# Designs tried in a protein design run: peptides against a protein of PDB entry 6CSU. Part 59

Target 1, 51 residues: chain A of PDB entry 6CSU
Amino acid sequence: GALEELRGQYIKAVKKIKCDMLRYIQESKERAAEMVKAEVLRERQETARKM

## One batch from the design tools (peptide; made by RFdiffusion4, then SolubleMPNN)

Design b2_p20_6_s3 (from b2_p20_6, 8 letters changed)
Fold by OpenDDE base, seed 5:
Structure b2_p20_6_s3 (fold): chain B 51 residues (1-51), chain C 51 residues (1-51), chain A 20 residues (1-20)
Amino acid sequence: as target 1 above (51 residues)
Amino acid sequence: as target 1 above (51 residues)
Amino acid sequence: SMEEELEGAEEEAKKKLEEE
């Protein structure tokens, strides 16, 4: 009935939100790791130019 | 240095996002529980009117 | 490392989301 439909829709929505949040955290980690890697490379190049 | 600042800012941002997400899920669960409760009450009233 | 700290944060978040 309508109650079971509402419950089903709610559970589906919560599961989707959970998955989207975990994906966002994962993508944020990957972007941060890449930014750190790029910064380390720039610092190494700058140090090398000063030598 | 600049690298440590970047790392610190990133970790702080991720922690904030995590907390905001957990709060959002908790509030979503509470809203859904209240909607289900309200629907059950309406169904009980409708059934009682048919008797 | 930053990656280890982020991994720990993700796993903790995942655990809390699964408990709910």
Scores: peptide ipSAE 0.121, ipTM 0.598, DockQ to the pose 0.030
Fold by OpenDDE base, seed 2:
Structure b2_p20_6_s3 (fold): chain B 51 residues (1-51), chain C 51 residues (1-51), chain A 20 residues (1-20)
Amino acid sequence: as target 1 above (51 residues)
Amino acid sequence: as target 1 above (51 residues)
Amino acid sequence: SMEEELEGAEEEAKKKLEEE
């Protein structure tokens, strides 16, 4: 009935939101790792220039 | 240094995002529970009308 | 119940977010 359909739609929506959130976290981590990597490389270049 | 500061900012940002996501999930659940409750009440009213 | 399924989904989401 309508109640079971609503329940099903809700569960589906929550699962979708969960997946989107986990993906966003993962992508955010990857972007942050790349920013840190870039900073480390800049620091190494600066050190090399001072040698 | 700049690297440690960047790392600190990243960790802080990720924690904030995690908290916001968990809150959003909780609020979404509460809204869904209220929608289901309303549907159950409508169904009960319909049943009562048929008695 | 739906509430139990919703609670289970939240706990699973929390666990996965903590593992990350």
Scores: peptide ipSAE 0.108, ipTM 0.587, DockQ to the pose 0.029; fails the geometry check
Fold by OpenDDE base, seed 1:
Structure b2_p20_6_s3 (fold): chain B 51 residues (1-51), chain C 51 residues (1-51), chain A 20 residues (1-20)
Amino acid sequence: as target 1 above (51 residues)
Amino acid sequence: as target 1 above (51 residues)
Amino acid sequence: SMEEELEGAEEEAKKKLEEE
């Protein structure tokens, strides 16, 4: 009935939200890893320049 | 140094995002539970009215 | 490493999301 359909829609929505959040965390992690890598490279270049 | 500071800031930001996301999921679940509860009550009232 | 810490944070978040 209508209640079972509502329950099903809710469960699907929650699952979608969880998946979207996990994807956002993963993408944030990837962006941060690239930022750190870039910073390490800049620091190495700066150290090399000062030697 | 700057790299350690960046690391610390990133970890802090990720922890905050994680907490905010978990809170959002929890609040979404609570809102949906209340919506389902309200629907159940409406259906019970409608059934009772038709009896 | 920072990458390992980020991976650990993601896995912890995933675990908590799956527990909810």
Scores: peptide ipSAE 0.125, ipTM 0.601, DockQ to the pose 0.028; fails the geometry check
Fold by OpenDDE base, seed 4:
Structure b2_p20_6_s3 (fold): chain B 51 residues (1-51), chain C 51 residues (1-51), chain A 20 residues (1-20)
Amino acid sequence: as target 1 above (51 residues)
Amino acid sequence: as target 1 above (51 residues)
Amino acid sequence: SMEEELEGAEEEAKKKLEEE
């Protein structure tokens, strides 16, 4: 009935939200890793310039 | 240095995002539970009316 | 490493999301 349909819709929505959140975390991790790599490169360049 | 600060900022941001996501999921679950309860009550009322 | 810390944080988040 309507209750089972609502339950099904809810479960589907929660699963989707979970997946979207995990993807967002993964993308955030990737962006941060790239920022760190860029910073390391800048620091190495600055160090090299000061030697 | 700047790298350690960036790392710290990133870790802090990820932790915040995680907490915000968990809160959002929890709130979504609560809202869905209330919708289900409301639907059950409506169905019971309709059933009672048809008896 | 920072990557290991980030991965650990992600895994912990996944675990908590699964427990809900």
Scores: peptide ipSAE 0.122, ipTM 0.602, DockQ to the pose 0.029

Design b2_p20_6_s4 (from b2_p20_6, 9 letters changed)
Fold by OpenDDE base, seed 3:
Structure b2_p20_6_s4 (fold): chain B 51 residues (1-51), chain C 51 residues (1-51), chain A 20 residues (1-20)
Amino acid sequence: as target 1 above (51 residues)
Amino acid sequence: as target 1 above (51 residues)
Amino acid sequence: SMLEELEGAEKKAEEALKKA
């Protein structure tokens, strides 16, 4: 019935939001890791330049 | 060094937010399930009343 | 919101890296 349909729609929406949030967090972590990697490379280059 | 510490702090913050989000989603699902259960009970009672 | 907090944390981390 209509109630079961509404229940199903709500659960589907919650699952979608959950997936979107998890993806966002994972992508954020990956971006942060790349930023750190780039900074480490920059610092190594600067150290080498000073020698 | 300082960069490693910053990296660690960022990862820790992301993990905390992830946990908070997952908890919120789970609690939201539980509340929704209880609301549906209550509504089903109400509808059953109303049906019985009409007999 | 939790998403705003995450975005805020990301911004702060980015700024901290720029100052390092």
Scores: peptide ipSAE 0.079, ipTM 0.533, DockQ to the pose 0.014
Fold by OpenDDE base, seed 1:
Structure b2_p20_6_s4 (fold): chain B 51 residues (1-51), chain C 51 residues (1-51), chain A 20 residues (1-20)
Amino acid sequence: as target 1 above (51 residues)
Amino acid sequence: as target 1 above (51 residues)
Amino acid sequence: SMLEELEGAEKKAEEALKKA
């Protein structure tokens, strides 16, 4: 019935949102790590040229 | 009734998850920015000492 | 070497981000 369908929709939506959030967090961390690596390298090179 | 209560619970939960996700994203970006700033500063100092 | 130090710094940063 309508109650069971609504319950199913709720559970499905919550699970999807949770998974999407976790994926976003993981991907964001990976991108941030790569950004830091690139920045460290650029900063070393730039500083070295100015010395 | 039970159907209306379940609907209310669904809406409330989805709104909370959305807000929590957005907050996490914002805070994560801020932390990442501060980490990059700190790393850039340390890298400049360390590179300078070795030149 | 500078390269080893850079690799170390990058690894440390990556680890920090994973723990955050």
Scores: peptide ipSAE 0.024, ipTM 0.421, DockQ to the pose 0.011
Fold by OpenDDE base, seed 2:
Structure b2_p20_6_s4 (fold): chain B 51 residues (1-51), chain C 51 residues (1-51), chain A 20 residues (1-20)
Amino acid sequence: as target 1 above (51 residues)
Amino acid sequence: as target 1 above (51 residues)
Amino acid sequence: SMLEELEGAEKKAEEALKKA
């Protein structure tokens, strides 16, 4: 019935949002780590040239 | 009725999750920016000492 | 946390169906 269908849709949507959030957090952490690594490397080169 | 209550709960939960995710993204960006700024500063000092 | 809220929302939906 309509109530069971709505329940199923709710649970399915909540599970999907949970998975999407976890994936976003993981990918964001990986991107942040690479950004820091790249910036540190650029800064070492920039500072070395100015000295 | 039960169907309307469940619909209301679904809408409320999804809106809250959306707001929390937006806040998380904003705070994560701010933390990432500060992390990069701090790391760049440390790296400038480290490189300067080695030259 | 956001994860705890999602789990809580799912649990509430299941409990609401038991009462319906």
Scores: peptide ipSAE 0.090, ipTM 0.452, DockQ to the pose 0.157; fails the geometry check
Fold by OpenDDE base, seed 5:
Structure b2_p20_6_s4 (fold): chain B 51 residues (1-51), chain C 51 residues (1-51), chain A 20 residues (1-20)
Amino acid sequence: as target 1 above (51 residues)
Amino acid sequence: as target 1 above (51 residues)
Amino acid sequence: SMLEELEGAEKKAEEALKKA
């Protein structure tokens, strides 16, 4: 009935939001890690130029 | 140094996003629960009218 | 900059939550 359908829609919506959140956080972590690596490389290059 | 500061800023940003998303999910769950309760009450009222 | 990119990502996430 309508109540079971509403419950199903609720569960579906919550699962989608949870998945989107976890994916966003994971992708954010990956981007930040890449940015840190790039910064370390730039600093090493600058140090090498000063030697 | 600059690298440690960038790392700190990243961690702060990720924590804020995580907290905002968790709050949104919790509020969404509460709204959905209230909708289900309201639907159950309406169905009971309709059944009572048919008796 | 790295900081600007992080701030941009945070803003996009906040907008997504607001629209949902």
Scores: peptide ipSAE 0.075, ipTM 0.528, DockQ to the pose 0.015

Design b2_p20_7_s1 (from b2_p20_7 with S1M H3V F12Y K14P E18S)
Fold by OpenDDE base, seed 4:
Formats: C-alpha cells, sequence, structure tokens
Structure b2_p20_7_s1 (fold): chain B 51 residues (1-51), chain C 51 residues (1-51), chain A 20 residues (1-20)
C-alpha cells in the first residue's frame, strides 16, 4: 500500500545518500593523499633549490 | 493523519541528512586545506634539516 | 601550493522530491 511504498522510498533515499557519502569520503581521502604526496615532493625540490 | 505526519517526518529526515552531508563536505574541504598547509610546512622543515 | 579539489557532491534533490 501507500504506506509501504512511502517507507520503501524513504529507505531507498537514505541508503542512496549513505552509499554516496561513503564513496565520496573514500575518494576524497584518496585524492587528498595523492595531492599531499605530490606537494611534499615539490616542496622538497623547492626547499633544496633555495638552500 | 498518521500517514501525512509520517510522510512529513520522512521528508524532514532526508532533508536533514542532505544538509548534514553538505556541511560535512564543506568542513572536509577546510580541514583538507589546513592539512596540506601543515604538511607542506613540516616538509620544508624536514628537508632543510636533512640538508 | 596546489589546492585539493574534492569530488562534487551528488544531487539528492530528486530523491527528496520523490517523497514530496
Amino acid sequence: as target 1 above (51 residues)
Amino acid sequence: as target 1 above (51 residues)
Amino acid sequence: MLVLELPEPPDYDPYIKSLE
């Protein structure tokens, strides 16, 4: 019935948001790690150049 | 009625989840920026120390 | 200094509107 369908829609929406958030967090962590690694490498070179 | 009230609660809950997610994303961006700045600073110091 | 570009958040408005 309408109540069960509404409940189903709610659960689906919540689960979708949860899954997308977890994926977003994981991708963000990966991008952050790569960006930090790249920046650290560049900073080592810059620091060395200025010394 | 009960159905309308429950529907309202579901809508409110999903909207809250969305808002919380957006806030988390914004805060994550800010924390990431600070983390990168801190890491760059530490790397400059480490590189200098080893030279 | 490189700026971190995070993924764009998904659009959940369609899911919310489906309940409305």
Scores: peptide ipSAE 0.290, ipTM 0.694, DockQ to the pose 0.603
Fold by OpenDDE base, seed 1:
Parts: C-alpha cells; structure tokens; sequence
Structure b2_p20_7_s1 (fold): chain B 51 residues (1-51), chain C 51 residues (1-51), chain A 20 residues (1-20)
C-alpha cells in the first residue's frame, strides 16, 4: 500500500545518501593524501632551492 | 492522518541528512586546507633541518 | 600552495522530491 511504498522510498533515499557519502569520503581522502604527498615533495625541492 | 504525519517526518529526516552532509563537506574542505598548510610548513622545517 | 578540490557532492533533491 501507500505506506509501504512511502517507507520504501524513504529507505532508498537514506541508503543512497549513505552510499554517496561513503564514496565521497573515500575519494576525498585519496585526493587529499595524493595532494599532501605531492606538496611535500615539491616543498622539499623548493626549500632546498632556496638554501 | 498518520500517513501524512509520517511523510512529513520522512521528508524532515532526509532534509536533515542533506544539511548535515553539506556541512560535513564544508568542514572537510576547511580541515583539508589547514592540513595541507600545516604539512607544507612542517616539511619546510624538516627539510631545512636536514640540510 | 595547492588547493584541494574535493569531489562535487551528490544531488539529493530528486530523492527528496520523490517523497514530497
């Protein structure tokens, strides 16, 4: 019935949000890690150049 | 009726989740920026120390 | 300093609209 359909829509929405956020967090962590790695390497070179 | 009340509660819950996620994303961006900044600073000091 | 560009968040409005 209508109640079951509504409940299903709600559950689907919440699950979608959950999955999207987990993926977003994971991708964000990966990008951040790679950026930090790259910046550290570049900074070593830059610091060495200035000294 | 009960169905309308429940529907309202579902909508409210999903909207809250959306808002929470957007806030989390914003805070994550701010933390990431600060983390990169701090890491660069630390790396300058570390590189200089080793030279 | 390099700026981290995070992924674009998903659009949840279609899911909210489905409930409304």
Amino acid sequence: as target 1 above (51 residues)
Amino acid sequence: as target 1 above (51 residues)
Amino acid sequence: MLVLELPEPPDYDPYIKSLE
Scores: peptide ipSAE 0.295, ipTM 0.697, DockQ to the pose 0.598
Fold by OpenDDE base, seed 2:
Structure b2_p20_7_s1 (fold): chain B 51 residues (1-51), chain C 51 residues (1-51), chain A 20 residues (1-20)
Amino acid sequence: as target 1 above (51 residues)
Amino acid sequence: as target 1 above (51 residues)
Amino acid sequence: MLVLELPEPPDYDPYIKSLE
């Protein structure tokens, strides 16, 4: 009935939010890691050049 | 009725999940920015010390 | 200094509106 349909919509929404968040977190971690590595490398080069 | 009350609760719950997600993302951005700055600073210090 | 740009968050409004 209407209650079961509504419950289904709620569950679907919650599951999608969970799934999307996990993916978002993973992608964010990857980007952050790459940026840190790149920045560290750049900083080493610049510091060495200035000395 | 009962259906309308439950519908309201479901909507409220989903909106809260969205809100919490956005807040977490914002906080994560801030932490990431600080992490990068800190890493750059440490790298400058270590590179300079080793030269 | 590089600025970290995180992915865009997903849009959940369609799912919220489906309940409304």
Scores: peptide ipSAE 0.294, ipTM 0.696, DockQ to the pose 0.630
Fold by OpenDDE base, seed 5:
Structure b2_p20_7_s1 (fold): chain B 51 residues (1-51), chain C 51 residues (1-51), chain A 20 residues (1-20)
Amino acid sequence: as target 1 above (51 residues)
Amino acid sequence: as target 1 above (51 residues)
Amino acid sequence: MLVLELPEPPDYDPYIKSLE
């Protein structure tokens, strides 16, 4: 009935948000880690050249 | 009625989740920027000491 | 210094509208 449909819509929305956010967080962590690694490497090279 | 009230609660809950996620994303961006700055600084110091 | 570009957040408005 209408109540079950409404409940279903809510659950679907919440689950979608949760799933998307977990993926987003994971991808963001990976991207951040790669960026930091790359930046550290570049910084080492630049610092070494300047020293 | 009860159905309308429940519908309102569901809408409010989903909007709250959306708001929280957007805030989390914004805060994460800010923290990431600070972490990168800190890592670069530490790397410069460590590299300089080793050179 | 590099700036972290995070992925674009998903659009949840369609799900909210489905409840409205």
Scores: peptide ipSAE 0.295, ipTM 0.697, DockQ to the pose 0.606

Design b2_p20_7_s2 (from b2_p20_7, 6 letters changed)
Fold by OpenDDE base, seed 4:
Structure b2_p20_7_s2 (fold): chain B 51 residues (1-51), chain C 51 residues (1-51), chain A 20 residues (1-20)
Amino acid sequence: as target 1 above (51 residues)
Amino acid sequence: as target 1 above (51 residues)
Amino acid sequence: MLVLELPEPPDYDPYIDSLE
């Protein structure tokens, strides 16, 4: 009935948000790691150039 | 009735989750920026030390 | 300094609208 359908919609929405956020967090961590590595590399070069 | 009240609770809960996630994302962006700055600073020091 | 661009958050409005 309407109650069961509503409950189902709620559960679906919550699970979707949870899954998307977990993926977002993982992807964000990966991007952050790559950004740090790239920036560290460039910074080493810049520091060396200035010395 | 009970159905309307439950519906309201579900809507409120999902909206709360959305808002919490958006806030988390915003805070994560800010923390990531600070982390990158900190790593760059440390790398400058380490590179200089090794030269 | 390079700025980190995080992925865009998903749009959850359709899921909320389905309840409303």
Scores: peptide ipSAE 0.287, ipTM 0.700, DockQ to the pose 0.603
Fold by OpenDDE base, seed 2:
Structure b2_p20_7_s2 (fold): chain B 51 residues (1-51), chain C 51 residues (1-51), chain A 20 residues (1-20)
Amino acid sequence: as target 1 above (51 residues)
Amino acid sequence: as target 1 above (51 residues)
Amino acid sequence: MLVLELPEPPDYDPYIDSLE
């Protein structure tokens, strides 16, 4: 019935949001980690070059 | 009626989840930016100290 | 200084619209 369909739509929306956000968080962590590593390495080289 | 009330509650809940996630993303960006700045600064100091 | 570019967040409006 209409109630069951509405409930199904709600559950689907919530599950989609959860899954997408978990993936987004994981990808964000990976990008942040790589960016920090790259920046730290660059900074070491640049600091050493200026001294 | 009961169906309309429940529908309203579901919509409200999903919108709340969306808003919370967007805020989390924004705060994560801000924290990441600060972390990178702090790490770069620390690295400059540490590299200079070891030379 | 390098700027972190995070992934684009997903669009949930279609799912909200399905309830409205």
Scores: peptide ipSAE 0.284, ipTM 0.698, DockQ to the pose 0.626
Fold by OpenDDE base, seed 3:
Structure b2_p20_7_s2 (fold): chain B 51 residues (1-51), chain C 51 residues (1-51), chain A 20 residues (1-20)
Amino acid sequence: as target 1 above (51 residues)
Amino acid sequence: as target 1 above (51 residues)
Amino acid sequence: MLVLELPEPPDYDPYIDSLE
């Protein structure tokens, strides 16, 4: 019935949000790590160039 | 009725989850930016120290 | 200094709209 359908939609929405956020967090961590790595390498080279 | 009330509660709950997640994302971006900045500064100093 | 570009968060509005 309508109640079960509504409940199903709610559960689906919550699960979707959860899954998407977990993936988002993981991807964000990976991007952050890559960025830090790249920036560290650049800074080493830049600092060396200035010295 | 009970159905309408439950519907309202479900909508409210999902909207809150959305808002909380967006806030989390924003705060995470800010923290990440600070961490990157700090790492860059540390690397400059570390590289200089090794040279 | 590079700027961290995080992925775009998913759009949840369609799921909320399905409840409304």
Scores: peptide ipSAE 0.281, ipTM 0.698, DockQ to the pose 0.627
Fold by OpenDDE base, seed 1:
Structure b2_p20_7_s2 (fold): chain B 51 residues (1-51), chain C 51 residues (1-51), chain A 20 residues (1-20)
Amino acid sequence: as target 1 above (51 residues)
Amino acid sequence: as target 1 above (51 residues)
Amino acid sequence: MLVLELPEPPDYDPYIDSLE
């Protein structure tokens, strides 16, 4: 009935948000890690150049 | 009725989740920026120390 | 200094609209 359908829509929405956020967090961590890695390497070169 | 009340509760819950996630994303951006900044500064010091 | 561009968050409005 209408109650079951509404409940289903709510659960679907919550699950979608949960999954999207987990993926977002994972992708954000990966991007951050790569950025830090790249920046560290570049900074070593730049610091060495200035010294 | 009970169905309308439950519907209202579901909508409220989902909207809260949305707001919480948006806030988390904003805070994550700020933390990531500070992390990169701090790492760059530390790396400059470490590189200089090793040279 | 590089600026981290995080992924764009999903649009949840369609899911909320389905409840409203």
Scores: peptide ipSAE 0.286, ipTM 0.700, DockQ to the pose 0.640

Design b2_p20_7_s3 (from b2_p20_7 with S1M H3V F12Y K14P)
Fold by OpenDDE base, seed 2:
Structure b2_p20_7_s3 (fold): chain B 51 residues (1-51), chain C 51 residues (1-51), chain A 20 residues (1-20)
Amino acid sequence: as target 1 above (51 residues)
Amino acid sequence: as target 1 above (51 residues)
Amino acid sequence: MLVLELPEPPDYDPYIKELE
């Protein structure tokens, strides 16, 4: 019935948000880690060049 | 009625989840930016000390 | 300094509108 359908729509929305957020967090961590590594490398090179 | 009231509660719950996730994303961006800045600073100091 | 660009967050509005 209408109640069961509405409940299903709510559950679907919540599950979608959960899954998307977990993926977003994982992708964000990966990008952040790579950026930090790249920046550290560049800073080592740049600082050494200035010495 | 009961169905309309429950629908309202479901909508409110999903909107809250959305808002909480957007806030988390914003806070994560801020923390990431500060982390990168801090790491760059530490690397400049450490590299200079080793020269 | 390099600026961190994070992924775009997903759009949940369609799921909210479905409930409304």
Scores: peptide ipSAE 0.283, ipTM 0.706, DockQ to the pose 0.638
Fold by OpenDDE base, seed 4:
Structure b2_p20_7_s3 (fold): chain B 51 residues (1-51), chain C 51 residues (1-51), chain A 20 residues (1-20)
Amino acid sequence: as target 1 above (51 residues)
Amino acid sequence: as target 1 above (51 residues)
Amino acid sequence: MLVLELPEPPDYDPYIKELE
């Protein structure tokens, strides 16, 4: 019925948001880690060159 | 009626979740940028000490 | 300094509109 359908739509929306955000957080952490590693390496080279 | 009120509550809840997640994303971007800057600065100091 | 580009958030408007 209408109530069950509405409830189902709500649950679907909430679960979708939850799952997508967990994935987003994980991917963001991975990108951040890789970015930091790359910047650290680059900065070592730049600092060494200026020394 | 009860159905309309429940629908309103579901919509409100989902919209709030969306807004909260967008805010979290924005704050995460800001924190990530600051983290990268801090790491670069620390690495400069560490590299200099080892030279 | 390179800037971190985070993934774009999904669009949830269709799910909200389905409830409306």
Scores: peptide ipSAE 0.282, ipTM 0.706, DockQ to the pose 0.636
Fold by OpenDDE base, seed 1:
Structure b2_p20_7_s3 (fold): chain B 51 residues (1-51), chain C 51 residues (1-51), chain A 20 residues (1-20)
Amino acid sequence: as target 1 above (51 residues)
Amino acid sequence: as target 1 above (51 residues)
Amino acid sequence: MLVLELPEPPDYDPYIKELE
């Protein structure tokens, strides 16, 4: 009935948000790690040039 | 009735989740930016010490 | 300074609209 359908829609929405956020967090961590790594390497080069 | 009340609660809950996630994303961006800046500064110091 | 570009958040409005 209407109640079961409404409940299903709510659960689907919440599960979608949860899954998307977990993926977002994982991708963000990966990008952050790579960005920091790359920036460290670039900074070493820049600092060395200035010395 | 009960169905309308529950529907209202579900909508409110999902909107709350959306807002919380958007806030988390914004805060994550800010923290990531500060982390990168701090890492760059530390790396400059470390590289300088090794030179 | 390198800027971190994070993933774009999903659009949840369609799911909210479905409940409304």
Scores: peptide ipSAE 0.283, ipTM 0.706, DockQ to the pose 0.601
Fold by OpenDDE base, seed 5:
Structure b2_p20_7_s3 (fold): chain B 51 residues (1-51), chain C 51 residues (1-51), chain A 20 residues (1-20)
Amino acid sequence: as target 1 above (51 residues)
Amino acid sequence: as target 1 above (51 residues)
Amino acid sequence: MLVLELPEPPDYDPYIKELE
C-alpha cells in the first residue's frame, strides 16, 4: 500500500546517503593521508635546501 | 492525517541528513586545511632541528 | 601549500523530491 511504498522510499534514500557518505569519508581520509605524506616529504627537501 | 504527517516527517528527516552531511563536508575541508598548515610548520621546525 | 580536493558530494535532491 501507500504507507509501505512511502516507507520504502524513505529507507532507500537514507541507505543511499549512508553508503555514499561512508565511501566519501574513506576516500577523503585516503586523499588527506597521501596529501600530508607528500607535503611532508616535499617540505623536508625544501627546508634542507634552504639551510 | 497520519499518512501525511509521516510523509512530512520522512521528508524532514532526509533533508536534515542532507544538511548535516554538507556541513560535515565543509567542516572537514576547513579542518584538513588547518592540519596541513600545522603539519608543514611542524615539519619545518623538526627538519631544521635535525640539521 | 597544497589544497586538499575532496570528492564532490552526490546529489540527493532526487530522493527528496521522490518523497515530496
Scores: peptide ipSAE 0.281, ipTM 0.706, DockQ to the pose 0.627

